# Peptides against a protein of PDB entry 3S8F, part 4

Target 1, 157 residues: chain A of PDB entry 3S8F
Amino acid sequence: VLTLFVAVPSLMTAFTVAASLEFAGRLRGGRGLFGWIRALPWDNPAFVAPVLGLLGFIPGGAGGIVNASFTLDYVVHNTAWVPGHFHLQVASLVTLTAMGSLYWLLPNLTGKPISDAQRRLGLAVVWLWFLGMMIMAVGLHWAGLLNVPRRAYIAQV
Target 2, 166 residues: chain B of PDB entry 3S8F
Amino acid sequence: DEHKAHKAILAYEKGWLAFSLAMLFVFIALIAYTLATHTAGVIPAGKLERVDPTTVRQEGPWADPAQAVVQTGPNQYTVYVLAFAFGYQPNPIEVPQGAEIVFKITSPDVIHGFHVEGTNINVEVLPGEVSTVRYTFKRPGEYRIICNQYCGLGHQNMFGTIVVKE

## One batch from the design tools (peptide; aimed at target 1 G63 H141 L145, target 2 N120)

Design b1_p8_8_s1 (made by RFdiffusion4, then SolubleMPNN; from b1_p8_8, 5 letters changed)
Fold by OpenDDE base, seed 5:
Formats: structure tokens, sequence, C-alpha cells
Structure b1_p8_8_s1 (fold): chain B 157 residues (1-157), chain C 166 residues (1-166), chain A 8 residues (1-8)
């Protein structure tokens, strides 16, 4: 019950953030239903990192509702599904947001902008991290549905 | 300028709110689909039963592994299982094929897991509580019991066996 | 992928 109560305001917040992104994209010249997405600053790792985190958080949030359901939790509880959920929430959203924060914070603390090479490297790191996390998360969720246990080094499948 | 921006923000918020409502229905549909296709044979939780973990080894139905398997009726058995650091008793658990087995599982020490490979049996075992699981083994053979809850230094080696006889 | 290649 508590999880579901938290889920409602979290969803509202998520869609409000999306609305803010759309507004920002349109201010940058984006037009149409999806043109505003292309207009966002995808060349800035400080932007890309938390946005990718938010994207990973969507299936993770849905998984949270599943885990909070009595009947569905019986299927997934203490299987590889649970670590899959955690990695989407913590290792994707929280970690990528932290990475993005560094790309903003360090230049401001030092008073020096990041070089173009550093910017490109930052983008590479963030995208590789996201890709790896998505592969791992899909694998863990899939394994969980196949009844692979968590906290065990062996499985029959 | 500020008025135009305010109006635009409201329009986008309304659009995303509408989208959010649509997505809620999608999520509900996905949950319903999952329930319909993947939750067949769910064993509901029974009435909460309590036991004293400090005395469960000395007295009661869990005290003697040799008497842990009790026939309660035609083709019906109750098995009193202890999950402890670090193993299960009785071990092996011997039951006949096709019989309805009621597992009564508790712990004398810490929280353990009771995950039977090849089955949908997967429960946490709490000291002071009795977990009840009902299952019928249709295939003879050996089924491994795995502890999927960290319980100490020997957690990784905590296994049991259910032997289903023809 | 382009960003990765450019960064290397």
Amino acid sequence: as target 1 above (157 residues)
Amino acid sequence: as target 2 above (166 residues)
Amino acid sequence: LKDIVEAL
C-alpha cells in the first residue's frame, strides 16, 4: 500500500519533468510532436546522463508496482528479478544523475570549462554505462522470470 | 512574454497528464496480463502460525527429523521442516509421487530461504513463524532446496534435497 | 556510437 501511495506522486513528478523537457526543447527550436526531443542538448553529458537515468527508471518504476503486488511478488520475490529492479533504480537513475552532476559541478568549482575531448569522453562513458545497465537489467529480469534465485551461485536453468 | 510562457507550460502539462493517464491504463493492462498468464497455481498464504524458536529443536513436531513426515490421510502428508544455519532437516525429505504434501517450515535461528528447484515453492522462513506450503510432486526424482536469503558464513553451501519416490 | 568513436 505504501509503495503504491509513493508511486502516484512519483509518476506525476516524472511526467512533469517530461513536460519541462518538452518546453525546453521547443524553446530551442524544436517543433512538432517529437521534434523537441532532437532539439535538446544531446551533446552535453551533464544533460544526457540524468535523462538516460530517467529513461531507465521507467521500467524500474513499473517493476516496483509489480513487486508491491501480492500475487505478482510471489512469482518474482527473491529471484534475479529483484536485483534487476534495483539496478534500474539505483545503478541507472541515481548513478547516472551523479555522473551528470559531476559534469556540471567540477567545471563550476574549478572555474574552467571542460575540453571538447573531455566532453566527448563523458558522452561515451554515459552511453556505454546506460547500454551495459540495460543489457544487465533485461538479463536479470528474464532470468528472474525463469526462476533463477538471487543470492545463489547456482541455478538449474 | 511571461503570460505566453505560462500558457504554453500549462498546455504541455495537460498533454503529459493525459499521456500519464493513458500509461496508467497500459500498466494496469500489463499487470492484468501478467496475472492471467504467469500466476497460475499461486499458493496463498495461510493463517499465521507462531512457534517459539528457542524451543522448537527440543519439543514439538520439528524436534525429531525421523518423525518429520506424517501421513495425515490417503495420499496426504505433512512434512515438518527446519531451516537452520546451515542446512535443512530432515535431509533428504522423502515423499511419494502424486501425494499432496503440506510443508510446515520454520527456523530456530535466523531468516532463511526455502526455494525448491523445478517447483514454484519459494518462501522466506522466519524464526517464530511457520511457513505453510502445499505442493504435489508429479515427477519422481530429486529436487534441490536452495537458501536464497543470506543467513551467514555458510549461506552459499546451504542445500537440501527432496526425494520423490515412485 | 558516434560519440564513442570520437572520444577514442
Scores: peptide ipSAE 0.025, ipTM 0.780, DockQ to the pose 0.021
OpenDDE base, seeds 1, 2, 3, 4: peptide ipSAE 0.006, 0.021, 0.021, 0.023; ipTM 0.811, 0.774, 0.805, 0.796

Design b1_p8_8_s2 (made by RFdiffusion4, then SolubleMPNN; from b1_p8_8, 5 letters changed)
Fold by OpenDDE base, seed 3:
Structure b1_p8_8_s2 (fold): chain B 157 residues (1-157), chain C 166 residues (1-166), chain A 8 residues (1-8)
Amino acid sequence: as target 1 above (157 residues)
Amino acid sequence: as target 2 above (166 residues)
Amino acid sequence: LKEIVEAL
């Protein structure tokens, strides 16, 4: 129980971010339980990227609880499960947040707004990145459950 | 009005916080359920056993690979295994089918992995500590041992074999 | 690629 209490601050932080998104969506005219999601600026790669990162972080966070569980960690430790976990945490949340930040930062640093073509390309990049990461992460977690070791070039399965 | 906005934000935060707590309980429940229903084959942590890594190759039960497999009962064996850069000793490890095998694994040099394919045996091997794993091989054949902890330039080629005899 | 370079 004490070990799992470490998840409380993390969840509080994550859902505070979610609350901020809901507030923003409602300010943009979104209504109802889910209408605020549609009202968010999904046409801006600087917004979409970190949000996709957050979505990837959800299963990653659940995996974190598994990894922190003594008995369950015995099953997944040093298997492909572990790389699957941190690719959700680092290569999804952190990386996509960095990408999103870049889409905001570069135009501001250069003083040049991004063109519509650049915006569309940016959206394509972050969505494709997210899709690829999700496929890879699912594969790694699945392989891990099949006892595929990490840090090995071969496996039984 | 900033005050009104702040109050609205607080309301949303409270809602999401409640959801957060609910999800926490769901996760705890799922873990509890998993532990209650899927405990078969789980090897609990044992007592810490220490060994001197500088002398483990010279004296004691790990020193002679020919004496690494010790029968401790009618259908029970203890196998003293060294994981080193870059291999395992003894290699192959020969054990009978259906016997209870207690692996006592340690390292004379750096941290290694001991991952046996086709089994749930997967432990890190630390110099100065003895890892104890209990397993019964139900099927005869060859089981590959893989090092799944980076241990140096030859890590990728560090393999062993367990041969289970009928 | 050209579009990316132009954004830099």
Scores: peptide ipSAE 0.010, ipTM 0.804, DockQ to the pose 0.015
OpenDDE base, seeds 1, 2, 4, 5: peptide ipSAE 0.006, 0.007, 0.005, 0.007; ipTM 0.812, 0.777, 0.792, 0.780

Design b1_p8_8_s3 (made by RFdiffusion4, then SolubleMPNN; from b1_p8_8, 4 letters changed)
Fold by OpenDDE base, seed 5:
Structure b1_p8_8_s3 (fold): chain B 157 residues (1-157), chain C 166 residues (1-166), chain A 8 residues (1-8)
Amino acid sequence: as target 1 above (157 residues)
Amino acid sequence: as target 2 above (166 residues)
Amino acid sequence: LLEIVQAL
């Protein structure tokens, strides 16, 4: 019950953030239903990192509702599904947001802008991290549905 | 300028709220689909039963592993299982094929897991509580019991065996 | 700490 109570305001917040992104994209010249997405600053790792984190958080949030369901939790509880959920929530959203924060914070604290090489490297790091996290998360969720236990070094499948 | 921006923000918020509502229905539909397709054989939680973990080894139905398997009716058995640091008793658990088995599982020490490979049996075992699981083994052979809840230094080696006889 | 960060 508590999880579901938290889920509602979290969803509202998520879609409010999306609305802000759309507004920002349109201010940058994006038009149409999806043109605003292309207009966002995808060349800035400080932007890309938290946005990718938010994207990973979507299936993780859905998984949270599943885990909070009595009948569905019986299927997934203490399987590899649970670590999959955690990695989407913590290792994607929280970690990528932290990475993005550093790309903004350090230049501002030092008064020195990041070089173009550092920017490109940052983009590579963020995208590779996201890709790796998605592969791992899909694998863990899939393994969980196949009844692979968590906290065990062996499985029959 | 600020008024135009405010109006634009409201329009986008309304659009995303509408989208959010649509997505809620999608999520509900997905949950419903999952429930319809993956909940067959779910064992509902029974009445909460309590036991004193400090005395469960000395007295009661869990005290003697040799008497842990009790026939309660034709083709029906109750098995009193202890999960402890670091193993299960009785071990092995011997039951006949095709019989309805009621597992009564508790712990004398810390929280353990009771995950039986090849089955949908997967429960946490809490000291002071009795976990009840009902299952019928259709295939003879050996089924491994795995502890999937960290319980200490020997957690990784905590295994049991259920032997289903023809 | 801030001085260290600014020196980087």
Scores: peptide ipSAE 0.011, ipTM 0.781, DockQ to the pose 0.011
OpenDDE base, seeds 1, 2, 3, 4: peptide ipSAE 0.006, 0.011, 0.000, 0.007; ipTM 0.815, 0.777, 0.804, 0.793

Design b1_p8_8_s4 (made by RFdiffusion4, then SolubleMPNN; from b1_p8_8, 4 letters changed)
Fold by OpenDDE base, seed 5:
Structure b1_p8_8_s4 (fold): chain B 157 residues (1-157), chain C 166 residues (1-166), chain A 8 residues (1-8)
Amino acid sequence: as target 1 above (157 residues)
Amino acid sequence: as target 2 above (166 residues)
Amino acid sequence: LKAIVEAL
């Protein structure tokens, strides 16, 4: 009950953030239905990291509703599905947001801007992290649907 | 300029709210699809049954592993299983092929898992509660029981076996 | 933490 209750305001918040991103993209010269996306600062790891986190959070949030379902929980509970959900929520959204925050926070605290090399390295880190996390998450969810148990080092499949 | 900006923001917010509503329906549809295609994994919970975990080893149907398998009908059995640190009893559990088996599972100590490979049997076992699962084994052979809930230092070695006889 | 940040 609590999860489903929280799901509604969380969805509203998520799409409000998306609206803010659209507005920002349009202010940066983006036009059309999707042109604003390209206008966003994809060259800044402080921006890219939390946005990738948000993208990973979408399927994770949907999975949260599944996990909270009385009937669907019988299928996924204590399988590899559950770790897959957690990694999307924590290791994607929270971790990438933390990474992105550092790329903003440290330059501001020290007064020293990041070098171009550091910026490029940062972009590589966050994109590779996201890619790896998506591969792992898809694998865990798939394994869970195949009845691979959670907290076991072996499985029949 | 401020009024124009506010109006623009409101328009985009309305658009995204509409999108959010659409996505809500998509998610509901996906849940419905998943439910429809994976219903074979649903094992309805039995009636809430309580037991004293401090005495379950000493008295009652779980006390003697040799008497754990009880025939309740011509093709029906009840099996009283204990999940404990770190194993299952009885072990092995011997049941006939094609019979309806009612597992009554509880724990004398901590929370354990009861996951039977090759089946949809997957339940948590709580001290003080009795988990009830119904299953009919169609194929003879050995089925491994896995503890999928961390229960201590020996968790990774906690296995059992169900032997289905022809 | 402050000392670490200042040392960066």
Scores: peptide ipSAE 0.013, ipTM 0.788, DockQ to the pose 0.012
OpenDDE base, seeds 1, 2, 3, 4: peptide ipSAE 0.005, 0.012, 0.000, 0.000; ipTM 0.814, 0.785, 0.806, 0.796; seed 1 fails the geometry check

## One batch from the design tools (peptide; aimed at target 1 P59, target 2 W16)

Design b1_p9_1 (made by RFdiffusion4)
Pose (drawn by RFdiffusion4):
Structure b1_p9_1 (pose): chain A 157 residues (1-157), chain B 166 residues (1-166), chain P 9 residues (1-9)
Amino acid sequence: as target 1 above (157 residues)
Amino acid sequence: as target 2 above (166 residues)
Amino acid sequence: TVLFFLLVL
């Protein structure tokens, strides 16, 4: 029960952050129900990386609420589902957010500029990392529901 | 406009939060339902039941695997199961279909998992402790036990079998 | 809009 309550701050974060992004999209001219998304600064890896991380956090959080549901945990406990869940949370959102900081924080700390080429390369890196984490989340959640255990060298069997 | 957008955002946020709380409460009620049904038998016994891992294979209910299945009620069997590096004894565990099975599971060495494929049986096995779970097999046949807690280099091949007789 | 999308999800 208390774990289901720990989920409320992230459910609140989902709204406060989503409304903040929508407000920014509207300031930048975006209209429609989706125009506000397209109008956001998708050429900036410091923007893109946390946003993509937040997108993967939706299934990441959904799996966490499942794991927190006591008897439901007996379906997925110590299976590949669990790495599926935590790759979405830490290996995607937390890691992508830190990667995006290379693009605003590093210049601030070192004075070293980020070139146009380095910016594009950062875009590719955060997209590939995000997409790779999403594909693997699918493989691991599904294999987990099929009772494949975590922490195993299953290629040797 | 900022004032307006702000007001509207807070208003709909309050609505979302109430909905999100109502949804979490429904899940809490649904979990409470499972805890009142036979499906909750796989929840391990909360009572501490200590044993000694260094003598469990020499004395006590785990010393003779052929004697591991004991009828404890008219439709009940207790099964003493040893999960060790890297196997389970007895092998196979043989039980009748439709009977309640109380698995008492310990380890002489390291922590092992006990995950019965196709069931909700999924329990950690700790040396020095007895893990007790309950389940009734409705379908006869062979069920594979998977070790789902890393117990060393033999972990990926650590399996056992439950045969549910007709 | 945000509320709509969150409810859809």

Design b1_p9_1_s1 (made by RFdiffusion4, then SolubleMPNN; from b1_p9_1, 4 letters changed)
Fold by OpenDDE base, seed 1:
Structure b1_p9_1_s1 (fold): chain B 157 residues (1-157), chain C 166 residues (1-166), chain A 9 residues (1-9)
Amino acid sequence: as target 1 above (157 residues)
Amino acid sequence: as target 2 above (166 residues)
Amino acid sequence: NVLLLLLAL
């Protein structure tokens, strides 16, 4: 139980970010309990990418708690569960945040705004990336629960 | 205006922090529930046993694969297994169906994995340490041992077999 | 399965 307290700062950070999103959405005219979500700039890949990363980070964070549990780690350790976990953490959150950062950085460095075609392509890329990552992550976690080993090309299941 | 904005931000933060704490308790509850319903599959932590990896091949219970399977009681066996680059010994490991098997696993060289398909046996094997796993095979047949810890160029081909006899 | 439920959260 004491080990799980390490999750408290991470959760606080995550939900502070969520609070910032709510505030931003309300500033953009969103109203009600969920109307602020629709008011966020979903047409901007620089925004969408890191937000999708955050969404992928949620189940990854939950998995982190599992991995930190002594008894539950016994079940999942060195199975496909572990790659599933860090792919959500790295290939989802970190990678999508980096992608989003590029959509902001490149226009600023070049002084040229992104075209509408580039914007649409960017949106397609980040959404497809997110979808693929979710499929892979779910598969890896499920396989891990079925005792598929990590770092092996063969499994009984 | 600044005061109003400040109060609004604080309200949102407080709400989300409360949600955060609630979710933390939910996760703890889920872990507790899992433990309460699945305790039978948890192997109790044993004593930390150490060996000298430089001599484990020459002397002691791991030295002779022909003597690796030791009957310790009625329907009880201890199996001394070496995980090495790149295989397991003895190979195959032959044990009776329905017997309680205590695996004592160590390595003379580098860290390996000991993952037995079709079972919950899955441990890392560290040189200088003895991994102890207790298991009873209910079904006869062959069970493959897989190394699930990278151990070098031959890692992908490092397999063993447990043969459970009726 | 509690673990699957955890994954869904």
Scores: peptide ipSAE 0.018, ipTM 0.812, DockQ to the pose 0.073
OpenDDE base, seeds 2, 3, 4, 5: peptide ipSAE 0.013, 0.006, 0.006, 0.012; ipTM 0.756, 0.789, 0.777, 0.767

Design b1_p9_1_s2 (made by RFdiffusion4, then SolubleMPNN; from b1_p9_1, 4 letters changed)
Fold by OpenDDE base, seed 5:
Structure b1_p9_1_s2 (fold): chain B 157 residues (1-157), chain C 166 residues (1-166), chain A 9 residues (1-9)
Amino acid sequence: as target 1 above (157 residues)
Amino acid sequence: as target 2 above (166 residues)
Amino acid sequence: NVLALLLAL
């Protein structure tokens, strides 16, 4: 009950953020149904990191609803599915948001802008982190559906 | 400028609200599909049964592993299982093929897991509560019981065996 | 990963 209650305001927040991104993209010259996405500042790791975190949070949020269902939880509970869900929520959204925040905060606190080399390295770190996290998360969810147990070093399959 | 911005914001909000509603239906459909295809054989929750974890080893149906398997009908058995740090009793659990087995599982110490490989049996075992699971083994052989809830220093080595006889 | 992040800042 509590999870489902929290899911509603979370969804509202997610779509509000999306609306803000669309508005920002259109202000930057983006046009059409998807053109505003390309107009967003994808060259800034402080922007890219939290956005990728949000993208990873979408399947994680759906998984949260699954975990909150009595009937569906019977299938996935204490399997590799659960760590997969956690890594999407914590290691994707929370961690990438923290990374993005630091890319903005530290230059601001020091008064020194990041160099172009630092910017490119930052983008590489964020994208590689996201890619690795998605591969791991998909693998864990799949393993969970195959009844691989959580908190065990062995697996039947 | 403020009015133009306000109108633009409202338009985008309306669009994303519509998309939100559409996605809600997609999620509901996915949940429904999952329920229809992956929930076969779900064990219904039974009545909450409680026991005293401090005395369960000394008295009652869990006290003697030699008497843990009770025939309740021609093709029906009840098995009283203890999950403890760090193992299961009885071990092995011997049951006949094709019989309906009712597992009644509890713990005398801490929370454990009871996950039987090759089956859909996967429950947590709480001290003071009795977990009831019904299952019929169709194939003879050995089935490993795994603890999938961290229970202490020996957790990783906590295994049991169910032997299904022809 | 932490080192890479720090170098990127």
Scores: peptide ipSAE 0.014, ipTM 0.773, DockQ to the pose 0.022
OpenDDE base, seeds 1, 2, 3, 4: peptide ipSAE 0.006, 0.006, 0.006, 0.000; ipTM 0.803, 0.755, 0.793, 0.781

Design b1_p9_2 (made by RFdiffusion4)
Pose (drawn by RFdiffusion4):
Structure b1_p9_2 (pose): chain A 157 residues (1-157), chain B 166 residues (1-166), chain P 9 residues (1-9)
Amino acid sequence: as target 1 above (157 residues)
Amino acid sequence: as target 2 above (166 residues)
Amino acid sequence: TVLFFLLVV
């Protein structure tokens, strides 16, 4: 029960943050129900990386609520589902957010500029990392529901 | 406009939060339902039941695997199961279909998992402790036990079998 | 809009 309550701050974060992004999209001229998304600064890796991380956090959090549901945990406990869940949370959102900091924080700390080419390369890196984490989350959640255990060298069997 | 957008955002956020709370409460009620049904038998016994892992293969209910299945009620069998590096004894565990099975599971060495494929049986096995879970097999046939807690280099090939007789 | 999308999700 208390774990289900720990989920409320992230459910609140989902709204506060989504409304903040929508407000920014509207300031930048976006209209429609989706125009506000397209109008956001998708050329900036510091923007893109946490946003993509937040997108993967939706299934990441959904799996966490499942794991927190006591008897439901007996379906997924110590299976590949669990790494599927935590790659979405820490290996995607937390890691992508830190990667995006290379693009505003590093210049602030070192004075070293980020070139146009380095910016584009950062875009590719955060997209590939995000997409790779999403594909693997699918493989691990599914294999987990099929009772494949975590922490195993299953290629040797 | 900022004032307006702000007001509207807070108003709809309050609504979302109430909905999100109502949803979490429904999940809590649904979990409480499972805890009142026979499906909750796979929840391990909360009572502490200490044993000694260094003599469990020499004395006590785990010393003779052929004697591991004991009828404890008219439709109940207790099964003493040893999960060790890297296997389970007895092998196979043989039980009748439709009977309640109380698995008492310990390990002489390291922590092992006990995950019965196709069931909700999924329990950690700790040396020095006995893990007790309950389940009734409704379908006869062979069930594979998977070790789902890393117990060393033999972990990926640590399996066992439950045969549910007709 | 945000509320709509969250409810859809």

Design b1_p9_2_s1 (made by RFdiffusion4, then SolubleMPNN; from b1_p9_2, 5 letters changed)
Fold by OpenDDE base, seed 5:
Structure b1_p9_2_s1 (fold): chain B 157 residues (1-157), chain C 166 residues (1-166), chain A 9 residues (1-9)
Amino acid sequence: as target 1 above (157 residues)
Amino acid sequence: as target 2 above (166 residues)
Amino acid sequence: NVLALLLAL
């Protein structure tokens, strides 16, 4: 009950953020149904990191609803599915948001802008982190559906 | 400028609200599909049964592993299982093929897991509560019981065996 | 990963 209650305001927040991104993209010259996405500042790791975190949070949020269902939880509970869900929520959204925040905060606190080399390295770190996290998360969810147990070093399959 | 911005914001909000509603239906459909295809054989929750974890080893149906398997009908058995740090009793659990087995599982110490490989049996075992699971083994052989809830220093080595006889 | 992040800042 509590999870489902929290899911509603979370969804509202997610779509509000999306609306803000669309508005920002259109202000930057983006046009059409998807053109505003390309107009967003994808060259800034402080922007890219939290956005990728949000993208990873979408399947994680759906998984949260699954975990909150009595009937569906019977299938996935204490399997590799659960760590997969956690890594999407914590290691994707929370961690990438923290990374993005630091890319903005530290230059601001020091008064020194990041160099172009630092910017490119930052983008590489964020994208590689996201890619690795998605591969791991998909693998864990799949393993969970195959009844691989959580908190065990062995697996039947 | 403020009015133009306000109108633009409202338009985008309306669009994303519509998309939100559409996605809600997609999620509901996915949940429904999952329920229809992956929930076969779900064990219904039974009545909450409680026991005293401090005395369960000394008295009652869990006290003697030699008497843990009770025939309740021609093709029906009840098995009283203890999950403890760090193992299961009885071990092995011997049951006949094709019989309906009712597992009644509890713990005398801490929370454990009871996950039987090759089956859909996967429950947590709480001290003071009795977990009831019904299952019929169709194939003879050995089935490993795994603890999938961290229970202490020996957790990783906590295994049991169910032997299904022809 | 932490080192890479720090170098990127």
Scores: peptide ipSAE 0.014, ipTM 0.773, DockQ to the pose 0.022
OpenDDE base, seeds 1, 2, 3, 4: peptide ipSAE 0.006, 0.006, 0.006, 0.000; ipTM 0.803, 0.755, 0.793, 0.781

Design b1_p9_2_s2 (made by RFdiffusion4, then SolubleMPNN; from b1_p9_2, 5 letters changed)
Fold by OpenDDE base, seed 1:
Structure b1_p9_2_s2 (fold): chain B 157 residues (1-157), chain C 166 residues (1-166), chain A 9 residues (1-9)
Amino acid sequence: as target 1 above (157 residues)
Amino acid sequence: as target 2 above (166 residues)
Amino acid sequence: NVLLLLLAL
């Protein structure tokens, strides 16, 4: 139980970010309990990418708690569960945040705004990336629960 | 205006922090529930046993694969297994169906994995340490041992077999 | 399965 307290700062950070999103959405005219979500700039890949990363980070964070549990780690350790976990953490959150950062950085460095075609392509890329990552992550976690080993090309299941 | 904005931000933060704490308790509850319903599959932590990896091949219970399977009681066996680059010994490991098997696993060289398909046996094997796993095979047949810890160029081909006899 | 439920959260 004491080990799980390490999750408290991470959760606080995550939900502070969520609070910032709510505030931003309300500033953009969103109203009600969920109307602020629709008011966020979903047409901007620089925004969408890191937000999708955050969404992928949620189940990854939950998995982190599992991995930190002594008894539950016994079940999942060195199975496909572990790659599933860090792919959500790295290939989802970190990678999508980096992608989003590029959509902001490149226009600023070049002084040229992104075209509408580039914007649409960017949106397609980040959404497809997110979808693929979710499929892979779910598969890896499920396989891990079925005792598929990590770092092996063969499994009984 | 600044005061109003400040109060609004604080309200949102407080709400989300409360949600955060609630979710933390939910996760703890889920872990507790899992433990309460699945305790039978948890192997109790044993004593930390150490060996000298430089001599484990020459002397002691791991030295002779022909003597690796030791009957310790009625329907009880201890199996001394070496995980090495790149295989397991003895190979195959032959044990009776329905017997309680205590695996004592160590390595003379580098860290390996000991993952037995079709079972919950899955441990890392560290040189200088003895991994102890207790298991009873209910079904006869062959069970493959897989190394699930990278151990070098031959890692992908490092397999063993447990043969459970009726 | 509690673990699957955890994954869904």
Scores: peptide ipSAE 0.018, ipTM 0.812, DockQ to the pose 0.073
OpenDDE base, seeds 2, 3, 4, 5: peptide ipSAE 0.013, 0.006, 0.006, 0.012; ipTM 0.756, 0.789, 0.777, 0.767

